Peptides against a protein of PDB entry 5NXQ. Designs and how they scored, part 93

Target 1, 114 residues: chain A of PDB entry 5NXQ
Amino acid sequence: EIQIPVSMAAEEEYLRSKVLSELLTDTLENDGEMYGNENEVLAALNGAYDKALLRLFASACSDQNVEKALSLAHELKQDRALTAAVKISERAELPSLVKKINNIREARYEQQLK

## One batch from the design tools (peptide; made by RFdiffusion4, then SolubleMPNN)

Design b2_p22_5_s1 (from b2_p22_5, 7 letters changed)
Fold by OpenDDE base, seed 2:
Structure b2_p22_5_s1 (fold): chain B 114 residues (1-114), chain A 22 residues (1-22)
Amino acid sequence: as target 1 above (114 residues)
Amino acid sequence: MEELEELVEEAEELIEEEKEKR
């Protein structure tokens, strides 16, 4: 049995879930066809996407690669995933990254209020 | 929600293990 490294498995799942979530989003926006379960499928895909990203984010934090970690945090879709990224950054003792991720969260809240 | 909390805990454990190896 070929053991795929955890980092490679996370990257593959990230790419797969990203492509599928983008395709589904584009279909909903352009074709307007709702088959009744697309919102549930999209939510599940977004969950899998953010989960895969958070694994990569944790790896970047372990490497003390703040630039890579911040780049990955910008790709997170859900606010709960940004909250998770803050917790990971706190545990990694990266206070500069914590502040930057909180700024991303605040900016998204301000955009939702407009 | 639970699966994300579990992933945070797993990621926090991995970070701690890497700190102990240094």
Scores: peptide ipSAE 0.083, ipTM 0.668, DockQ to the pose 0.816
Fold by OpenDDE base, seed 3:
Structure b2_p22_5_s1 (fold): chain B 114 residues (1-114), chain A 22 residues (1-22)
Amino acid sequence: as target 1 above (114 residues)
Amino acid sequence: MEELEELVEEAEELIEEEKEKR
């Protein structure tokens, strides 16, 4: 059994989930046909995607790579995942990153109100 | 929701373990 390093497995899962989410989104936008389960499939893909991103985010925080961590936080889709990223940043003692992630959350809320 | 809370807990544990090793 080939043991893949946890970091490499997380990167692979992120890339896979990203590609599948993008392809599914593009298909739904182009074909205009929503069969009854696409929303559930999209939700599952977004969940897997954000989980994979959060593992990479935690690794970046551990490395004290605030710039990489912030870049990854911008890629998170769900508000609950941004909340998780705040908790991880607090635990990593990165208050500047906490503030920047909260700014991302506020900007998304303002966009939803327009 | 539970699976995301578990991931946060796991990530917090990993960060603490890395702090203890330094």
Scores: peptide ipSAE 0.079, ipTM 0.665, DockQ to the pose 0.703
Fold by OpenDDE base, seed 1:
Structure b2_p22_5_s1 (fold): chain B 114 residues (1-114), chain A 22 residues (1-22)
Amino acid sequence: as target 1 above (114 residues)
Amino acid sequence: MEELEELVEEAEELIEEEKEKR
């Protein structure tokens, strides 16, 4: 059995979850029929997507690749996932990355208040 | 929510293991 590296498995799950999330979003925008479970399905997909990204993010932090880690943090959808990325960055002793992720979080809060 | 906390814990462990190897 070929053991797929954890990073490769996370990348595959990310791509799969991304494509499915985009297809569902496009369907909801075009068909205008909101079925009562669509928000739950979207939340589950966003959860799987952010989970896959956070695994890649943790790997980038372990490698001290701050540029890659920051790029991945920008792709996170949920505020809870950004909070997780901050915790990971703190444990990785990357205070510059912590500040940059907090700036992403603050910018999203300001957009929601509008 | 629980699955994300577990992922943070797993990620923190992986970071600590990589620090100990250096």
Scores: peptide ipSAE 0.084, ipTM 0.666, DockQ to the pose 0.777
Fold by OpenDDE base, seed 5:
Structure b2_p22_5_s1 (fold): chain B 114 residues (1-114), chain A 22 residues (1-22)
Amino acid sequence: as target 1 above (114 residues)
Amino acid sequence: MEELEELVEEAEELIEEEKEKR
């Protein structure tokens, strides 16, 4: 049985989830017709996407690669995933990264209020 | 939501293991 390294498996799942989320989003935006479950499917895909990203994020934090970790945090879609990234960064003892992720969260909240 | 909490715990364990190796 070919064991894929955890990092490669996380990257594969990220890419897969990203592509599927983008395809579904584009379909919903273009067709404008909701047939019932598309929002639930999209939410599930976004959940899988953020979960895959958080694994990569945790790996970057472990490597003390703050630049890579921050880049990955910017790709997170859900606020709950950013909250998870903050917790991971706190545990990794990366206070500069914590601050930067909180700034991303604040900026998104300000955008939602406009 | 539970799946993200589990992922945080898994990530915290991985970070601790890497700290112990240094």
Scores: peptide ipSAE 0.085, ipTM 0.668, DockQ to the pose 0.837

Design b2_p22_5_s2 (from b2_p22_5, 8 letters changed)
Fold by OpenDDE base, seed 2:
Structure b2_p22_5_s2 (fold): chain B 114 residues (1-114), chain A 22 residues (1-22)
Amino acid sequence: as target 1 above (114 residues)
Amino acid sequence: MEELEEIVEEAEELIRKAKEEK
């Protein structure tokens, strides 16, 4: 059995989950077709997507690549995933990244209130 | 939430290893 490197597996899962999530989202927004399970499927896909992305984020933090880490954080969909990214950044001793990710969270909260 | 916590733990381990390799 061929073992795939963790980073490669994370990237593959990220891309797969991203494409499927986008396709489902577009279908809901543009066609308005509801079959009853779309929200559950979307939530599952978003979860897998954010998990894969967080693994890439952790790798970027370990490499001290703050710019890449921040770019990845912007791609996170769930607030809970941003919270996880903050925790990872704290463990990586990257306070500037912590502040920037918290700013992303605050901005999203403000958008949801409108 | 539990699944994300596991990712945080994995990340913490990666960061620790990276610091040790310095």
Scores: peptide ipSAE 0.146, ipTM 0.741, DockQ to the pose 0.879; fails the geometry check
Fold by OpenDDE base, seed 5:
Structure b2_p22_5_s2 (fold): chain B 114 residues (1-114), chain A 22 residues (1-22)
Amino acid sequence: as target 1 above (114 residues)
Amino acid sequence: MEELEEIVEEAEELIRKAKEEK
């Protein structure tokens, strides 16, 4: 069995999920709901996307690469994924990153309130 | 949520291993 490095697999899944998520989002914006399950598909794609990102995020935290970790956190789509990133950051003992990710979350909340 | 929690657990294991290797 060919062993592919976990990081490479995560990157591939991230890119694939990103493209598909963007494509579906664009389709929904332009054509609306066609089959009635597009929102569920989008949620699943976003889930896979964030899951892949979180693996990359964990690797960045392991490397103590706060800047890379933060950049990845900005790419997360779901609030629950940001929460997961906070948990990972806490386990990595990176309190500065925890604070920065919480700032991202708060900023998104503020944008939703406007 | 469960899927993300699994990733957190995986990440915790990764971090633990990294600390042990240092």
Scores: peptide ipSAE 0.142, ipTM 0.738, DockQ to the pose 0.888
Fold by OpenDDE base, seed 1:
Structure b2_p22_5_s2 (fold): chain B 114 residues (1-114), chain A 22 residues (1-22)
Amino acid sequence: as target 1 above (114 residues)
Amino acid sequence: MEELEEIVEEAEELIRKAKEEK
């Protein structure tokens, strides 16, 4: 049995979580609350989504592909996931990427204040 | 559900392996 590479598994989980998150979001926008636990479900989906992205992010960092890593970081939804991306970048010895991710975090904080 | 810290640890291992393969 051929072991699926970690990156491929992560991509599959990312795509699955992305589709589910988009479908749920669309449903909430068009139909409103269905079960009263949509926020909890969405949070769980976002968690799975970000975890999958972080695995891809780690792979990009290991390849020293800063451009790909940064693109993936922009797709992260949760602030805690961005924090994790910073930690990964530090361990990968990519200080330029650390700065760019922190800029993403700051920009999101400013958007929340508006 | 896997903690984000576990993802960081996994990432550290991947990075370490990549450095060793160079």
Scores: peptide ipSAE 0.148, ipTM 0.740, DockQ to the pose 0.725; fails the geometry check
Fold by OpenDDE base, seed 3:
Order: structure tokens, then C-alpha cells, then sequence
Structure b2_p22_5_s2 (fold): chain B 114 residues (1-114), chain A 22 residues (1-22)
């Protein structure tokens, strides 16, 4: 069996999840409900997406690439994933990144309030 | 939550390995 490097596998999974999430979102926005299970499919897909993205985020933090890490954090969809990103940033000893991710989380809460 | 906790653990391991290699 051909072994694919872990980094390449993670990137591929992220891209796949991203494309599928975008396609599903576009379909719901333009065509409405499909089969009544869209929310479950979307939730599962978003989970896989955020999981893959967090692995890339961790890699960026390991490289001390704060700009890349922050850009990836903006792409996270779930609040629990942002919380995970904060924990990763703390362990990476990147307090500036922690602050910026918390700002993202607060901004999303304010948007939900409106 | 369980899956995210696993990712945090994986991230901790990656960071530890990176620090050890330096």
C-alpha cells in the first residue's frame, strides 16, 4: 500500500470537506430543503471540516506562523472549534493569537445577537 | 467534543515534537 504523507492527507481531507460544505450550503441557499436531513448532513460535514482545519491550524502554530494560523481560524465554522483553536494557541505559547481568536468568537456572538 | 479533544491532544504532541527537534 502506498503511504501518503500525513500533511498531504490532512490537506486533501480539508479541501474535500470544504468543497462539499460549500456545495451543500449553496444548494440550501438556492434550492431550499432537499430530503429533510440537510441539517444532520451539514453538521457532520462541518465537524469533519473543522477537524481537518484544526490540524492545519496546529501545524501553523507549530511553525510559529501566526498569520497563517489566524487566517485558518477565520475559516472555522463551529464555536467549539474556535475554543479548540484557543487551547492549541495557549499550548503553542502564542498569547497574541489567543487574543485575536477570542475577538473572532466575540464578534460571532454579537452577530448572532443582531 | 470527544473528537475535538483528540485534535487538541494531537496538536500538543506536534508542538512537543517541534520543540524537541529544535
Amino acid sequence: as target 1 above (114 residues)
Amino acid sequence: MEELEEIVEEAEELIRKAKEEK
Scores: peptide ipSAE 0.141, ipTM 0.738, DockQ to the pose 0.920; fails the geometry check

Design b2_p22_5_s3 (from b2_p22_5, 10 letters changed)
Fold by OpenDDE base, seed 4:
Structure b2_p22_5_s3 (fold): chain B 114 residues (1-114), chain A 22 residues (1-22)
Amino acid sequence: as target 1 above (114 residues)
Amino acid sequence: DKELEEIVEEAEKLIEEAKKKK
């Protein structure tokens, strides 16, 4: 069995999930109606997308590449994924990144209130 | 969430390995 490096596998899954998520999102926005399990499919795709991103995020943190890590964090869709990113950042001993990710979360909360 | 927790745990391993290499 050929083992693919985790980073490479994560990148592949990220790209795949990103494309599918975007396609579904565009379809829903254009049609404005849901006729099936679109919400469940979207949730699953978003989950896979964020999962792949978090693996890339962890890799960036391990490299102490704060800029790349932050860029990836901005691409996360779910709040729970941002929470995971904070935990990873804390374990990576990157307090500046922790603060910046928390700012992302706070900004999203404020947007939801408006 | 168990799935996200697994990712965090995987990340911890990766980070610790990276620290050891430094």
Scores: peptide ipSAE 0.184, ipTM 0.782, DockQ to the pose 0.875; fails the geometry check
Fold by OpenDDE base, seed 5:
Structure b2_p22_5_s3 (fold): chain B 114 residues (1-114), chain A 22 residues (1-22)
Amino acid sequence: as target 1 above (114 residues)
Amino acid sequence: DKELEEIVEEAEKLIEEAKKKK
């Protein structure tokens, strides 16, 4: 039996989740209807997407690749996922990354106020 | 969120293992 490395598995899941999330988003934007369960489906897809990203993020942190980690953090959709990224960064002992991710969160808060 | 906490724990494990290998 073939076992896929964790990093590759994470990338595969990320790509899959990304495609599905984009497909759903496009469908909702164009058709405007999904039998009333679109919000639940979207939430599930976003959750899977962010989860996959966080695994990639953790891998980047383990490699001490702050730039890659930060790039991945920008792709996170949910605030709770950013919070998780902060926790991961703290445990990785990357205070500079913590600060940068918190800046992302603050920026999104400001955007929500608009 | 339990699921996110599990991801954090998984990440912590990964990080610690990486530290040991270096």
Scores: peptide ipSAE 0.184, ipTM 0.783, DockQ to the pose 0.929
Fold by OpenDDE base, seed 3:
Structure b2_p22_5_s3 (fold): chain B 114 residues (1-114), chain A 22 residues (1-22)
Amino acid sequence: as target 1 above (114 residues)
Amino acid sequence: DKELEEIVEEAEKLIEEAKKKK
């Protein structure tokens, strides 16, 4: 059995989830039928997407690559995923990254108020 | 959320292992 590096596995899952999410979104926006469960499907896909991203994020933090980690954090969709990213950053002892991710969260809150 | 907690725990393990190797 071949062992796949965690970063590669995470990237594969991320890309898979992203593609599926995009395909579903495109279908719903253009030619898709509505069955009443689309929001639940999208939520599940977004969950898998963020989960995969968080694994990549953790890998970036392990490499002390703050810029890459921050870039990945910007790609997170759910607020709870940002919260997880903060926790990961704290455990990685990257306070500057913690601050920047909190800024992302605050910015999204402000956007929701607009 | 248990699933998110599992992700955090997995990430924590990864980070700690990386720290040990460095």
Scores: peptide ipSAE 0.183, ipTM 0.783, DockQ to the pose 0.840
Fold by OpenDDE base, seed 2:
Structure b2_p22_5_s3 (fold): chain B 114 residues (1-114), chain A 22 residues (1-22)
Amino acid sequence: as target 1 above (114 residues)
Amino acid sequence: DKELEEIVEEAEKLIEEAKKKK
């Protein structure tokens, strides 16, 4: 059996999940039709999307590519995923990245309160 | 969340391996 490299698998899943998440989001927001399961499907896709991103994020951290890691963190959808990114950054001993990701989290908290 | 924790653990392993190669 042919084994796909972890990084390639992560990128493929990221792209797939991103496209599907965007399409479903657009459908829900623009068409206004809800049949009852769209939100559950979207949530599942968002989970898979963030997981794929976190794998890419970890790879960027391992490469000491802080700017790429930060860019990927901005693409994360869920707050819990940002929390995971902080933990990864701490373990990667990248304190500047930790601070920047925490700033992203704080900014999103403020936006949600408005 | 157990699923996210697993991703963190995978990431930790990746980082540790990268440190060894440095």
Scores: peptide ipSAE 0.181, ipTM 0.781, DockQ to the pose 0.911

Design b2_p22_5_s4 (from b2_p22_5, 7 letters changed)
Fold by OpenDDE base, seed 2:
Formats: sequence, C-alpha cells, structure tokens
Structure b2_p22_5_s4 (fold): chain B 114 residues (1-114), chain A 22 residues (1-22)
Amino acid sequence: as target 1 above (114 residues)
Amino acid sequence: DEELEEIVEEAEELIEEQRKKK
C-alpha cells in the first residue's frame, strides 16, 4: 500500500476541489443550467477546497513562512475558513499573520455590505 | 464547525511536531 504524504494529499485535493468548484460555478453563471442540486454540490466542494487549503496553510505556518501562509489565506473562500486560519495563526504564535488575516475578513465583510 | 476544529487541532499537532524537531 502506497502512503501519500499529508502535504501531497492536501495539494492534490486542493487542486481537484478548486477545479471542480470553478467548473460548477462557471456553469451556473454562464449557462444558467440548474439540475436541482448544484448549490449543495458547490457548498460541499467549497468546504473540501477550504479544508485542503487550510492544511497547506497550517504547513506554511509550521515552516514560519508568513508570506506563503498569507497568500493561501487570500485563496480561502468561506469566512469560517478564515476564522480557522486565524486560530491556526494564533497557535503558531504568528501575531502579524493574525492581524493580516483579520484584515482580509473585515474587507470581505465590507464588500458584502455594498 | 466540528470539521474545521479538527483541522485546527491537526494543525496544532503539526506545529508542535515541527517545534520539537528544531
């Protein structure tokens, strides 16, 4: 049995879920086709995407690579995932990263209100 | 969200393991 490293598994799942979520989103936005379950599928895919991304984020934090971690945080889709990233950053003792991610969250809140 | 909390916990373990190696 081949054991896949956690980091590789996270990267593969990230890429897979990213592509699938983008394809589904494009179909809904451009073709307007609804089959009744697209929203549920999209939510599930977004969850899987953010989960995989958070694992990569955690790895970057463990490496003290703040720039990479911040770049990954910008790719997170859900607010709850950003909240998780803040918690990870706090536990990694990276206060500068905590502040920057909170700024991302606040900026997204402001965009939703407009 | 329990699933996200599990990821946070997994991340904590990873961070702690890296600290032990340094």
Scores: peptide ipSAE 0.162, ipTM 0.762, DockQ to the pose 0.902
Fold by OpenDDE base, seed 5:
Structure b2_p22_5_s4 (fold): chain B 114 residues (1-114), chain A 22 residues (1-22)
Amino acid sequence: as target 1 above (114 residues)
Amino acid sequence: DEELEEIVEEAEELIEEQRKKK
């Protein structure tokens, strides 16, 4: 049985979830029609997407690759995922990354208010 | 969120393992 390395598995799941989320989102935006559980499916896909990203994020933090970690954090969709990224960064003892992720969260809150 | 906490825990283990390799 072929075993896929953890990092590669995370990347695979990220890409899969990303593609599916984008396809569903585009369909809903273009057609504007709801037939059932599309929103629930989208939420689940977004959850899987962020989860996969967080694994990659953790790996980047482990490598002390702050720039890569920050780039990944920008791709996170849910606020709760950003919160998780902050916790990971704190445990990785990367205070600069913590600040930058918190800035992302604050910026998103400000955008939602407008 | 329990799933997110599990990811945080997984991340901690990964970070610790990398520290031990150095």
Scores: peptide ipSAE 0.160, ipTM 0.759, DockQ to the pose 0.893
Fold by OpenDDE base, seed 1:
Structure b2_p22_5_s4 (fold): chain B 114 residues (1-114), chain A 22 residues (1-22)
Amino acid sequence: as target 1 above (114 residues)
Amino acid sequence: DEELEEIVEEAEELIEEQRKKK
């Protein structure tokens, strides 16, 4: 039995969740009809997406690949996921990454206030 | 969030494992 590396499994889940999230978003934008549990489905998909990204992020931090970690953090959708990324960065003893992720979070807050 | 806490815990384990290999 071939064991799939954790990073490869996480990447597969990320790509799957990303595609589904994009397809659902496009459908909702085009049809404009939200009648049921579409918001719950979107939240679940976004959760799975961010969870997969955070695993990749953790792997990048473990490898001390700050550039890759930062790129992944920019792809996170939920604020709670950014908070988790900060915690991971702190455990990885990467203070520069912590600051950069906090800047991403602050920028998103400012955009929401408009 | 329990799921995010689990991811943080998994990350800590991965980081510690990599530190031991160096």
Scores: peptide ipSAE 0.161, ipTM 0.762, DockQ to the pose 0.817
Fold by OpenDDE base, seed 3:
Structure b2_p22_5_s4 (fold): chain B 114 residues (1-114), chain A 22 residues (1-22)
Amino acid sequence: as target 1 above (114 residues)
Amino acid sequence: DEELEEIVEEAEELIEEQRKKK
């Protein structure tokens, strides 16, 4: 059995989840109607997507690659995933990254109010 | 939730292992 490095496995899962999430989103936008469990499917895909991203994010934090970590945080979809990213950043002792992720979170809250 | 907490725990382990290597 070939052992694949954890980082490579995370990249594979991220790419797969990203493609599926984007395809489903585009389909819903084009069709303009919900027929069944599309919302539940989207939620599940978003969960898997963010989970994969957070693993990449943790790896970037471990490498002290703040720029890569921040770019990954911008790609997170769920607020709870941003909260997890903050916790990871705190444990990595990257306070500048913590502040920047909190800014992303606040910006999304403001957009929801408009 | 439990799934996200597990990811945070995995991240903690990764970070701690990297600190030990320095």
Scores: peptide ipSAE 0.161, ipTM 0.761, DockQ to the pose 0.867

Design b2_p22_6_s1 (from b2_p22_6, 11 letters changed)
Fold by OpenDDE base, seed 1:
Structure b2_p22_6_s1 (fold): chain B 114 residues (1-114), chain A 22 residues (1-22)
Amino acid sequence: as target 1 above (114 residues)
Amino acid sequence: SHMEKEKLLEEMEEIIAEEAAK
């Protein structure tokens, strides 16, 4: 079996998940309900999306590429994914990145209050 | 080193797996 490099595999999965998530979201906004299970499908897609994105994030952290890692973190959708990103940043000993990701989380919390 | 980086990535994968399991 042909083994694909981790970074390439992660990129492919991220792009696939991102496209599917965006397409479904757009469809719901414009066409309404789909079979009554669209929320379940969307949640699954978002999970896969964040998982794939976190792998890219981890790779960036391992390269000590804080700028790239931060950009990827902004694309994360779920709070639990941001929490994972913080943990990953801590393992990579990138305290500045930890702070910046926590700022993202705080900003999203404030948005929810409005 | 390469070994250290691989170890780090493995630890990060565990964190990602934990997130997916929740």
Scores: peptide ipSAE 0.482, ipTM 0.898, DockQ to the pose 0.798
Fold by OpenDDE base, seed 5:
Structure b2_p22_6_s1 (fold): chain B 114 residues (1-114), chain A 22 residues (1-22)
Amino acid sequence: as target 1 above (114 residues)
Amino acid sequence: SHMEKEKLLEEMEEIIAEEAAK
């Protein structure tokens, strides 16, 4: 069996999770005909999505590619994932990225307050 | 170095795993 590079595997998982998350989200928004576990399924899919994305984010950080890392951070859905991204950025010693990600979090908080 | 990057990525993976476990 062919061994798939970690980065490629992460990208594959990201894309898969993204598609599934989007499909489920669309279903909930436009159909709503599910069997009572839709929120749990969506959370699981979003979790997988963010996890995969965080691996890409980590890779970008390791490459010192701040702009790519920031772009990826914007794609994160859950606040907990942004928190993880901050921690990762700290480990990578990228304080500017930390600040930018925190700005993303703050902006989302403000949006929730409407 | 390659080894340093691998170590860094491993540490980052631990962070990811920690958040996923919450």
Scores: peptide ipSAE 0.481, ipTM 0.898, DockQ to the pose 0.805; fails the geometry check
Fold by OpenDDE base, seed 2:
Structure b2_p22_6_s1 (fold): chain B 114 residues (1-114), chain A 22 residues (1-22)
Amino acid sequence: as target 1 above (114 residues)
Amino acid sequence: SHMEKEKLLEEMEEIIAEEAAK
């Protein structure tokens, strides 16, 4: 069996989940049609998306590539994923990244209050 | 080192798994 590098697998999963998540989101927003399991499917897709993205984020952190890590963090959808990113950044001893990600979280909190 | 990086990634994977389980 062909072995695919972990990083490549993560990229593939990220891209796949991103596309599917966006398609479902667009369908719900544009058509306004809600069916039985669409929210659950979306949640699952978003979860998979963030998980894959976090792996890429972790890789970037391990490479001490703060700019790449930050860019990836901006693409995270769920707050819990941002929390994970903070923890990962702390483990990687990247305090500047920690601060920047926390700023992202705070900004999103403010947006939700609008 | 390579080993240190691998260990770090493993620890990060644990963090990811913990958050996903919530």
Scores: peptide ipSAE 0.480, ipTM 0.898, DockQ to the pose 0.862
Fold by OpenDDE base, seed 4:
Structure b2_p22_6_s1 (fold): chain B 114 residues (1-114), chain A 22 residues (1-22)
Amino acid sequence: as target 1 above (114 residues)
Amino acid sequence: SHMEKEKLLEEMEEIIAEEAAK
């Protein structure tokens, strides 16, 4: 059996979960129907998406690629994922990235209050 | 080094796992 490198596996999972999340979101927006376990499915997909993205983020941090890491952080959907990104950045000893990610989180909080 | 990078990634994976468990 062919072993897929961790980074490639993460990319595949990220893309898959991203597409599914977007398609489901669009469907719900168009139909206006919220029946059954649709909300739970969305949450699960978003979780998988962020998890995959965080692995890419971690890889970027390990390479000390702050710009790439920051770009990935902007793609995170859940606040808890941003929190994880901060912790990862701290472990990687990237204080500038920590500040930038916290700014993203604060901006989202402000937007939610509007 | 490669070993240091792998260890770092392992630590980060623990953080990711913690996030998923919340």
Scores: peptide ipSAE 0.480, ipTM 0.898, DockQ to the pose 0.801

